# Peptides against a protein of PDB entry 6O8C, part 25

Target 1, 262 residues: chain A of PDB entry 6O8C
Amino acid sequence: VGLRYEKISLPKIHPRYDLDGDASMAKAVTGVVCYACRTASTLLLYQELMRKGVRWLVELVKDDYNETVHKKTEVVITLDFCIRNIEKTVKVYEKLMKVNLEAAELGEISDIHTKLLRLSSSQGTIESSLQDISSRLSPGGLLADTWAHQEGTHPRDRNVEKLQVLLNCITEIYYQFKKDKAERRLAYNEEQIHKFDKQKLYYHATKAMSHFSEECVRKYEAFKDKSEEWMRKMLHLRKQLLSLTNQCFDIEEEVSKYQDYT

## One batch from the design tools (peptide; made by RFdiffusion4, then SolubleMPNN)

Design b1_p10_5_s1 (from b1_p10_5 with P1E S7I)
Fold by OpenDDE base, seed 5:
Structure b1_p10_5_s1 (fold): chain B 262 residues (1-262), chain A 10 residues (1-10)
Amino acid sequence: as target 1 above (262 residues)
Amino acid sequence: EEVDLSILEE
């Protein structure tokens, strides 16, 4: 899960003055840093898309929650109505028993009443579960999406732009080294400049790689890990909501069996 | 300035 990228490292930079070797090295360094720039851009895009996905999923789950709450409310109303009717019936039969009538029926009705009360108790459990879910989805809850705005890299960080600046410096040196190679031999002053440029190239390259690793890759990986964990939890929560909905349907079906007594 | 790195593909 997530974007796959190749691990990159700088080539070995030899201290020895070698026009052919230095040009080759500079080319390789340019390639590596170029890859870093592209990768950083891709990683940033991925994170931005994921943030959109997170927001979308939150909305979806909230909708599921609301639907479940509505269904639960419907069942509660139906169940309460049925209980009230059965209680009235029980009272009537109790009066009839005083005149020694309907003894067998009273027992049956009382059993139904007991079953309905048990169903009502189960509704209390469903309510508690819904409250828990609501708490988790609320601002500051365990499933809040605040992490998506905090973790990872952002366009405002300008990481790609910073890397591009370094890449430009490196590329300039590479082109000079290519020219130097074509000359086959440099005068003393030009040789000294070449040596200094080689040091600059090393400095820029190291800075680029450090920035890429610490400010791009590391933060991306942290974002990725958090996103995966959060996503798993959200999907699980969605399954829980479905389960609660099914429980409501089961209760509704059970209540329907006793409609003849109401 | 954007740098064309097509030369690196050679």
Scores: peptide ipSAE 0.035, ipTM 0.717, DockQ to the pose 0.032
Fold by OpenDDE base, seed 1:
Structure b1_p10_5_s1 (fold): chain B 262 residues (1-262), chain A 10 residues (1-10)
Amino acid sequence: as target 1 above (262 residues)
Amino acid sequence: EEVDLSILEE
C-alpha cells in the first residue's frame, strides 16, 4: 500500500570554478529538485484521495453495521415470538398431563423451549458485540478517522508551491550557467557573479531538499503507516459484522425448525 | 501544478 518513489539526493557540488562543470551540475540539481516537486505533488494527491477513501469506507461500514443491527432485531422478534408460542404449548400439555396424556410430547416441547432460551441468551452476546463495534466507530472511538485529517501533508501547507519557488530560482541560475558555458570565458566581474550564483544555487537546492524530506516525505510516511493500520482494523471490523450477521441467520434457521411445533 | 521537465532535455 502506498506510492513508491525513489530516494533522491543532490549531486556533489564542486567548489572549483568550471563553466562546463557548473552548467552540468546545475542541470542535475534542477532535475533533482524538479523530481522533488513532482513527487511532493503526487504524494499530496495520494493522501487527498486516501482521505476520501477513508470517509467512504467509514460510511460503508456504518451501513454494514446498520444492516446487521436490523437483522439482529428481526431475529430477536422472531425468536421471542417462537418462545412465547412454545410456552403456551407447554402450558397446554401440562394440563393434558394431569390426565396422564401427552407426557412424551411434553418432554420434547420442553426441550425445545430450553433450546430456544439458549438461543435467546446468545442474542445478548451479539448485542454486546454490536455495542462494542458501535463504540469503536463512534467519534472519539478507536476507529475514528480523525487521524486522516491530522496526519500527512495538506494542500494548505503549500509544500508544492514552496518547492516550486525554489525550483524557479534554481532554474534561472541553470539557464544563466548555460549561457556562461556558451561564452567559454567570462570577464572577472561576470566570473564573480557566477561564483555567487553557484552559492545561491546550493542554498536553494539544500533548502528544497530539506523541505521535501522533512515536510513532504516524512509526513507522508507517517500518514501511510497510520492509514495501513487503520485500514486493517476497519477490514477486521467488517469481518466481525459479517460474522454477527451470519450468527443471526444461523439462529433464524434454527428457530425455523421449531416453527412446526408452534 | 505539473512540473515541466523539458528544460532537462537540452
Scores: peptide ipSAE 0.036, ipTM 0.735, DockQ to the pose 0.028
Fold by OpenDDE base, seed 3:
Structure b1_p10_5_s1 (fold): chain B 262 residues (1-262), chain A 10 residues (1-10)
Amino acid sequence: as target 1 above (262 residues)
Amino acid sequence: EEVDLSILEE
């Protein structure tokens, strides 16, 4: 579930002026920030894909809902028709009973009528359930997907680009430190520049890691958690729809048993 | 490892 990434941290930066050590440190920092950039990109991609998945699932569930509503409507029509026919039959038999004909059959038909009315009452429960589902899927409902546009990171945030800029600055300093190392010894002014660049490196690196942690990782985790919760609820709702559909089929089957009496 | 802030003291 979700993307796994390694926890990264910056290497220790020593204040000591050491051309070999500074080059090595700069290389390590470059590597870490580079990994952060790649990871941020991957996390962003994952979220974008998940957003597509969310939209897809919403449409799927809406389709399921519409199918269920359609089936329910069909059953209501069939049931109402059957009830009307049985009621007509009851009236006929009541008239016949007045002339002492077929009194025994009236009881059976009346029982069927009662059963059909009970089935009709169950349709009200199905209707209320469908209305509830509709409300949950509606804009502003509990299962609205607006969170998918709010939570997490987005391409418009330009987090990867911002990290890349910092990485570029760090990389430049690393390359300079590599050159400095190759010189083996620097003049006083060059040494001072090296020290200043080391401070800049620290600044860029810490800024990058802070941005990565706070604006990329944290928001991703929030998105992931929200998506998992939402997905679970949506899948449950889908199961509810299936259950309602099955109830409609069951009612239809039961009604079909009485059609011979109509 | 954590970044050593002592570098800022120079």
Scores: peptide ipSAE 0.015, ipTM 0.566, DockQ to the pose 0.116
Fold by OpenDDE base, seed 4:
Structure b1_p10_5_s1 (fold): chain B 262 residues (1-262), chain A 10 residues (1-10)
Amino acid sequence: as target 1 above (262 residues)
Amino acid sequence: EEVDLSILEE
């Protein structure tokens, strides 16, 4: 899970003036920072896609929850109806027993009543479980998706753009160093400019790498970790909902067996 | 203007 990227580091920058070496170094630095830009862009895209996925999953689970609640409600109504009918029948038979009717029929109906009451009690447990799930999915709940909006990097941060600006500066210096190399020897003033540009290159590169590491990579990793944890919990929750739904179906099926006695 | 970095792939 998540994007894999290579750890990048800046090449060693030698302080000595060397046109060939400086051009090569500048090329390498440009490559590294270019990779950082591309990686940052990819990491951002991944996070944005994940945010969409998170929102989608939340809605899906909410739909599952609502369906489960609906099914539970249906079963409760059916159970209550059956229980009431059986209770009426029990009362009738109790009155008839006073007139010497066989106790065997009353026993059977009483057993059905007991079974229905047990099924009804299980509905209470299902209700409690659904309430727990609802609380977890609610705003401020343990499975709220607020983290997805807070954690990680966002397009509004303009991290890629910031890195691109630095890359442009670095690339410009690289091209100049390539020209300098072609000259083989620079006049004193041009040499001094080259040295200053080398310092600027170092500054820009360091800034780019720091920004990449601290603002892009670190935040991405935090987002990734939270997303994985949250996703695992959500999938588990969905399984719980499925289990509850199945329990409702099982109860409904059981109740259907006794409809002829009502 | 976007800088062409294709030369870095050589």
Scores: peptide ipSAE 0.033, ipTM 0.710, DockQ to the pose 0.032

Design b1_p10_5_s2 (from b1_p10_5 with P1M S7I)
Fold by OpenDDE base, seed 4:
Structure b1_p10_5_s2 (fold): chain B 262 residues (1-262), chain A 10 residues (1-10)
Amino acid sequence: as target 1 above (262 residues)
Amino acid sequence: MEVDLSILEE
């Protein structure tokens, strides 16, 4: 998962004055830096979209959590009600047992009571699991989305704009070199200007590629790695919530079998 | 000024 981009490098710049070679080199440099600009823009867009996706997923999982908590609460209320009713029935039958009546029925009701208590104990485990999930999703928790706002590149960094400025400078020099090539020979002063522009081209290109590598690519890769790890953990957590929900349904179904005894 | 990239395709 993630955007694939080609590793780009600047062409070798020959120090020798050559109008044809310099024009060709400048064209190639322009192409490379142009690619860097486009790539940086795409990487930024990807990260912004991913941030939106992260926020969406967090809300989705929170909704799942709340639904699970609600279901658990419903089941607990139903279960507690059933237990209380069965306990009352047990007490009545215990009194009757003193008169040697309904011994078999008392045994059955007592067994139901034991089963219900076991179900109640399982609710404690579900509660503990939900608390763990809640802690992980809470601010400062292990699954907090704070990393999405801290890692990677942001529009406010203006990396694309900075690269574009450098690209503009490079492109201007390229156009001049194209003109110089057409002249075939330059006067001494124009030749010196050409040489200086070549140095400027190199400087701008190097700066662009350094910025691209250090401020765009590296930060993107860090963001990507964290996003993948976080996403995996979130998906796992969502599966856990689903499992807990299913356990609540199972308990509810089991309790429903004993409603006739209450 | 936006750079016209069409020139790079030649």
Scores: peptide ipSAE 0.022, ipTM 0.650, DockQ to the pose 0.031
Fold by OpenDDE base, seed 5:
Structure b1_p10_5_s2 (fold): chain B 262 residues (1-262), chain A 10 residues (1-10)
Amino acid sequence: as target 1 above (262 residues)
Amino acid sequence: MEVDLSILEE
């Protein structure tokens, strides 16, 4: 899961003055830093898309929660109605027992009443579970999406633009080195300039790679790790909601078996 | 991701 990219490193920069070697090295450096720029851009895009996905998933799970709560409420109403009816029936039979009538049926009705009360107690467990889920989804809860705004890289960081500036500097030096190579031999002054430019190239390249590694890749990886963990937890929560919904259906079905007594 | 160096060949 996540965007795959190749690990990149700068080529070795030899201190020796060599027009052919320096041009080749500069070309390679330009390529590496160019790749870093493109990669940084792609990583940023991925994170932005993931943030949208996170928001979407939160909304979806909230909808699932509301549906589960609705179903639970429906079952509670039905169950309570059934319990009240059975209690009335029990009272009637108790009165009949005083005149020695309907003794056999009273035991059955009482057993049904006991079963219904047990089902009612299970509703309390479902309620507590729903409350727990609600707390986890609430602001400041364990499944809050605040991390999505804090972790990773953002357009406002201007990382791609910063890398592009360095790439431009490097590219200019590369083009000069290409010209120098074509000259085959440089005058003393031009040779000294070439040597200084080589040092500048090294400086820009190392700065670019450091920035890429520390401000782009590292932050992306942190974002990725957190996103994976969070998504796993959210999916698990959805399964829990489904389980609770199924429990409500099971209770409803059980209650329906006793409708003849209500 | 592959590095496209074709632009540097010119």
Scores: peptide ipSAE 0.023, ipTM 0.655, DockQ to the pose 0.026
Fold by OpenDDE base, seed 2:
Structure b1_p10_5_s2 (fold): chain B 262 residues (1-262), chain A 10 residues (1-10)
Amino acid sequence: as target 1 above (262 residues)
Amino acid sequence: MEVDLSILEE
């Protein structure tokens, strides 16, 4: 998962004064830095979309958690009710046994009571699991989404704008070099200006590529790695919630089998 | 004034 981008590098800049070569080089540099600008913009957009997705997923999982808690509570109430009813029944049968009633029925009811108590004990495990999940989802927990705001690049960094400024400078020099090429020969002063502009082009280009690599690509990759790890953990947690929900349904179904005795 | 372009080789 993630955006694929091509690793770009600046073309070799020949130090020799050559109007044709310099124009061609400048064109290539312009292309590379232009690509960097577009890529930086795309990487930023991707991260912003991912941040929205992260927030959405957090809310979804919180909803799942709340539903699971609700279901668990419902089952606990039902189970407690059944246990109380069975206990009453046991007491009645114990009194009746003193009057020669069938011991077999009392045994069955007692077994049901024991089973219900075991089910009740399992609810404690579910509760503990839910508490663990809650702690992981809480602010400062292991699955907190704070990383999404800290990692990567942000619009406020203005990386794309910074690159665009450099691109504009480079493009201006390229157009000048295109004109210089058309002149075929420059006067001494114009030649010196051309050489100076070539140096400026180099500085702007290297600055752009360094900024792109260090402030855009590297941070994006860190964001991507963190997002993948976090997403995997969140999906696993969601599966755990579903498992807990299913356990609640299983308990509810089992309890329903004993309602005929209550 | 001659412009030093040696920096482009770095």
Scores: peptide ipSAE 0.011, ipTM 0.533, DockQ to the pose 0.755
Fold by OpenDDE base, seed 1:
Structure b1_p10_5_s2 (fold): chain B 262 residues (1-262), chain A 10 residues (1-10)
Amino acid sequence: as target 1 above (262 residues)
Amino acid sequence: MEVDLSILEE
C-alpha cells in the first residue's frame, strides 16, 4: 500500500572549475531536483485521494453499523413477542394442569420458554458489542479520522511550489553553464561569476533536497503508516459488524422454530 | 509554473 518512489541523491559536486564538468553536473542536479518536484506533487495527490477515501469509508462503516442496529432491533422485537406469547401459553396450561390435563405439553412449552430467555440474554451481548463499536467510531474514538487531517503533507504547505522556485533557480544556472561551456573559455570576470553561480546552485540544490526529504517524504511516510494501521482496524470493525448481523439472523431463525407453539 | 526540461534529454 502506498506510492513507490526511488530514493534520490545529489551528484557529487566538484570544487574544480571545469566548464564541461560544471555543465554536466548542473544538468544532473536539475534532473534530480525536477524528480523531487514531481515526486512531491505525486505524494501530495496520493494523500489527498486517501483522505477522500478515508471519509468515504467512514460513511460506509456508519451505514453498516446502522443496518446492524436495525437488524438487532427487529430481532429483539420478534423475540420479545414470542416470549410474551409463550408466557401466555404457559399460564393457560398451568390452569389446565389443575385438572390433570396437558402435563407433558406444559413441560415442553416451559423448555421453549427457557430457551427463548437464553436467546434474549444473548441480545445483551450484541448490544454491548454495538455500543463498543459506536464508541470507537465516535469523535475522539479509536477509529476517528482526525489523523487524516493532521498527518502528512497538505496543499496549504505549498511544498511543491517551494521546490519549484528552487528548481527554477537551478535551471537558470544550468542554462548559463551551457552557454559558458559553448564559449570554451571565459574571461576572468565571467569565470568568477561562474564560480559564484556554482556555489548558488549547490545551495539551492541542497535546500531543495533537504526540504523534499524532511517536509515531503518523511511526512508522507508517517501518513502512510497511520493510514495502513487505521485501515486495518476499520476493516476488522466491518467484519465484526457482519458477525453481529449474522448472529441476529441466527437468533431470528431459532425463534422461527418456536412460532408454531405460540 | 512547470519548467520545461526537455533539453535534459539531449
Scores: peptide ipSAE 0.022, ipTM 0.657, DockQ to the pose 0.031

Design b1_p10_5_s3 (from b1_p10_5 with P1M S7V)
Fold by OpenDDE base, seed 3:
Structure b1_p10_5_s3 (fold): chain B 262 residues (1-262), chain A 10 residues (1-10)
Amino acid sequence: as target 1 above (262 residues)
Amino acid sequence: MEVDLSVLEE
């Protein structure tokens, strides 16, 4: 979902010399190019806002990653502690078995030990997943935000300013055509000037519309498409991080059940 | 986005 803009086209420019028609045509052309200028400005603003959003989201995901890493580390410490304690307990019970004491309890503790080792093995998969996420977020990774600086239009391109210059030229001719219309009839020389200005108007208008379509709209659409794709991937990554965090909590909860034996 | 041509009616 991006900015919706209306497709605009230039009105037909008739070759016929008609002061009323030419003034009306010039007004319409001015309106269309004015709309293009405003639209270009809006599209630029949208892209700049999206770039800010992209940067913000990158930082947010990095924070999520760091939190997940922290939680994983905490769980690893807790799990290792429990494993060591259970191993000590197993050794004690093995010694006691030599004296025919508490053999039934040794089996239970050994089962707990086995379960803890399985949980420890699952930490390896979490670590691998975190490494994958880290690689994707790293500079040059699949989720790098370099595209946001490369794609689309930027203030430095001065597209709006370029369009504005053309609009100014068009507007000037329009105002002259309004004056010409008010005169109702022009002398030969003024008529020739009017005809030349009409050609200039066409030139400026076509240049403006070409610039708008090729340098503003097309680049915006490319930016929009890449933004949507990137955003989808980033949101998916956040869900993955949340899943990993939840797995850490699940492991921690499971380990807590065995703390009474340690 | 609407094209406002009212500014040109002066």
Scores: peptide ipSAE 0.024, ipTM 0.666, DockQ to the pose 0.026
Fold by OpenDDE base, seed 5:
Structure b1_p10_5_s3 (fold): chain B 262 residues (1-262), chain A 10 residues (1-10)
Amino acid sequence: as target 1 above (262 residues)
Amino acid sequence: MEVDLSVLEE
């Protein structure tokens, strides 16, 4: 998961004055920085889409949680009702035992009561697990999505625009170098200007690449890593919720076996 | 999902 991009580097800039070489170099630099601009834009778009996906997934998991809680509540009500009925039955049979009646039946009912109490105890574990999940999803919890707003690049950073400004400066120099090349030979003053422009081109290019690497790529990679980690945890949590739901169904099924005694 | 951006290099 993520975006793959080629590692880009600036071409070697030779210090020697060479009109043909300088034009070729400037063209290459323009291409590299242009690629950086496009890549930065794509990386930004990806992150924005991922942020939307994160929000969507949070809502989905919250829905799963609510469904699990609802099912758990239904099972608790059913189980409690069954326990109360069995307890009443036990009391009746205990009275009958005073006259030596229904001894075998009392034993069976008592065993059922014990089993139901065990099932009730397991509900406490499910409740604890649900509370843990709720705490993890709550604001400030381990699965909070605050990282999605903090990590990575944002439109407000204007990284693409900043790179575009530098690209424009570089492109202007490139076009001048194309003209210089066409002249084949420059006068002394024009030659000096060409040399200064070459230094400016180097400066702009270096600045662009540094900005791209530090403010775009690095932050994107951090966002990507964090998103992958968070996504795995969220998917695992969904599996946990499913497991808890299944446990509720299992308990409900077990309780249904004893309904004839109530 | 991985998008290969290398294709953007001309």
Scores: peptide ipSAE 0.012, ipTM 0.610, DockQ to the pose 0.018; fails the geometry check
Fold by OpenDDE base, seed 4:
Structure b1_p10_5_s3 (fold): chain B 262 residues (1-262), chain A 10 residues (1-10)
Amino acid sequence: as target 1 above (262 residues)
Amino acid sequence: MEVDLSVLEE
């Protein structure tokens, strides 16, 4: 999951004075930087949407966790109650056994008690798993979403606006070069201005492309990589929670079979 | 000038 964009580069800028060539070059540069601006905007939007999605997913997983904890607690209470009742029954039958009565029944109840204790022991494993999940989701944990706020580009960086300023400068020069081309020949002073503007265009274009590459693309790629890694881990975590929930239901169902003995 | 925009990928 991510955005694919075309790798762009500036056209070669010929150093020789050529009104037709310079106008064409300026047009191409304008197009490239314009694309960079739009791409930067799209990349930013994607990241902002992903940040919202990350926050949403965190809350969803927390809800899943809480539900699992609740279910586990319910099962523990039910199981403990059942165990206590069975233990009382066992004690009664043990007393009767001293007079050689109810031997078969004692065996059955003792077996049930053993099964319930095994189920109770499994609760410890579930608890440890839940604690692990909780630690991973906690602030500073391995699945914390702090990266989403740190990585990538943000609206406050004003990257799109900075690129737009450079684009405006480039566009202005391009329009001037169109006019210059239409004149076919420039006076000496206008020719010198044209040459200087060409240098400025190069400077602005280079600055724009550097900014785009270093501050937009690179940071976006870092964000994307972190997002993919984190998302994979979160999805796995949700599956773990589901598994734990199902284990709780299985235990509850098993305990329900012995309610007649309590 | 119109240019192609980015596309979403999985």
Scores: peptide ipSAE 0.016, ipTM 0.600, DockQ to the pose 0.021; fails the geometry check
Fold by OpenDDE base, seed 2:
Structure b1_p10_5_s3 (fold): chain B 262 residues (1-262), chain A 10 residues (1-10)
Amino acid sequence: as target 1 above (262 residues)
Amino acid sequence: MEVDLSVLEE
């Protein structure tokens, strides 16, 4: 998961003055830094899209949580109602038993009452699990999305623009070197300018690659790793919520079997 | 999902 990019490195810059070689080198450097600019832009876009996705997923999971809580509450109300009705029935049958009536039925109803009480006790476990999930989703929790705003690169960093400025400088030198190559031979002063421009090109290229590596790639990789970890945990949490919902449905179904006795 | 950025290299 994530964007795959090729590891890029600057070509070797030979210190020797060579118009043909320098033009070729400058072309290669321009290509590498151009790739860095495009890659940085793509990496930034990816991260921004992922941040949107993270926010969306958080809201989705919150909705799932609320639905589970609602279902749990519904089941608790139904269960409590059934328990109260069964208790009333038990009392009636106990009175009838005193006159030797309905003894066998009393035993069955009493067993149902016991089962319902057990189901009621299980609600505490579900509640505890929901509280745990809530704590994890809360601000400052283990699944908070604050990392998405902290990790990686951001548009405000202006990394792409910074790289573009350097690329422009490099491209200008490349075009000059292309012209120099066409001249085949330069006057002394022009040769000196060419040599100085070659140094400038090296400086700009090195700065661009350092910036790309340290401020774009490294931060992106950190963002990607954190995103993958967080996403895995969120998906697991959604499965937990689904499990809790299913438990509520199971309890509701079981309670429905006893409604004929109420 | 992995996107191959190598295609952007020209």
Scores: peptide ipSAE 0.013, ipTM 0.618, DockQ to the pose 0.019

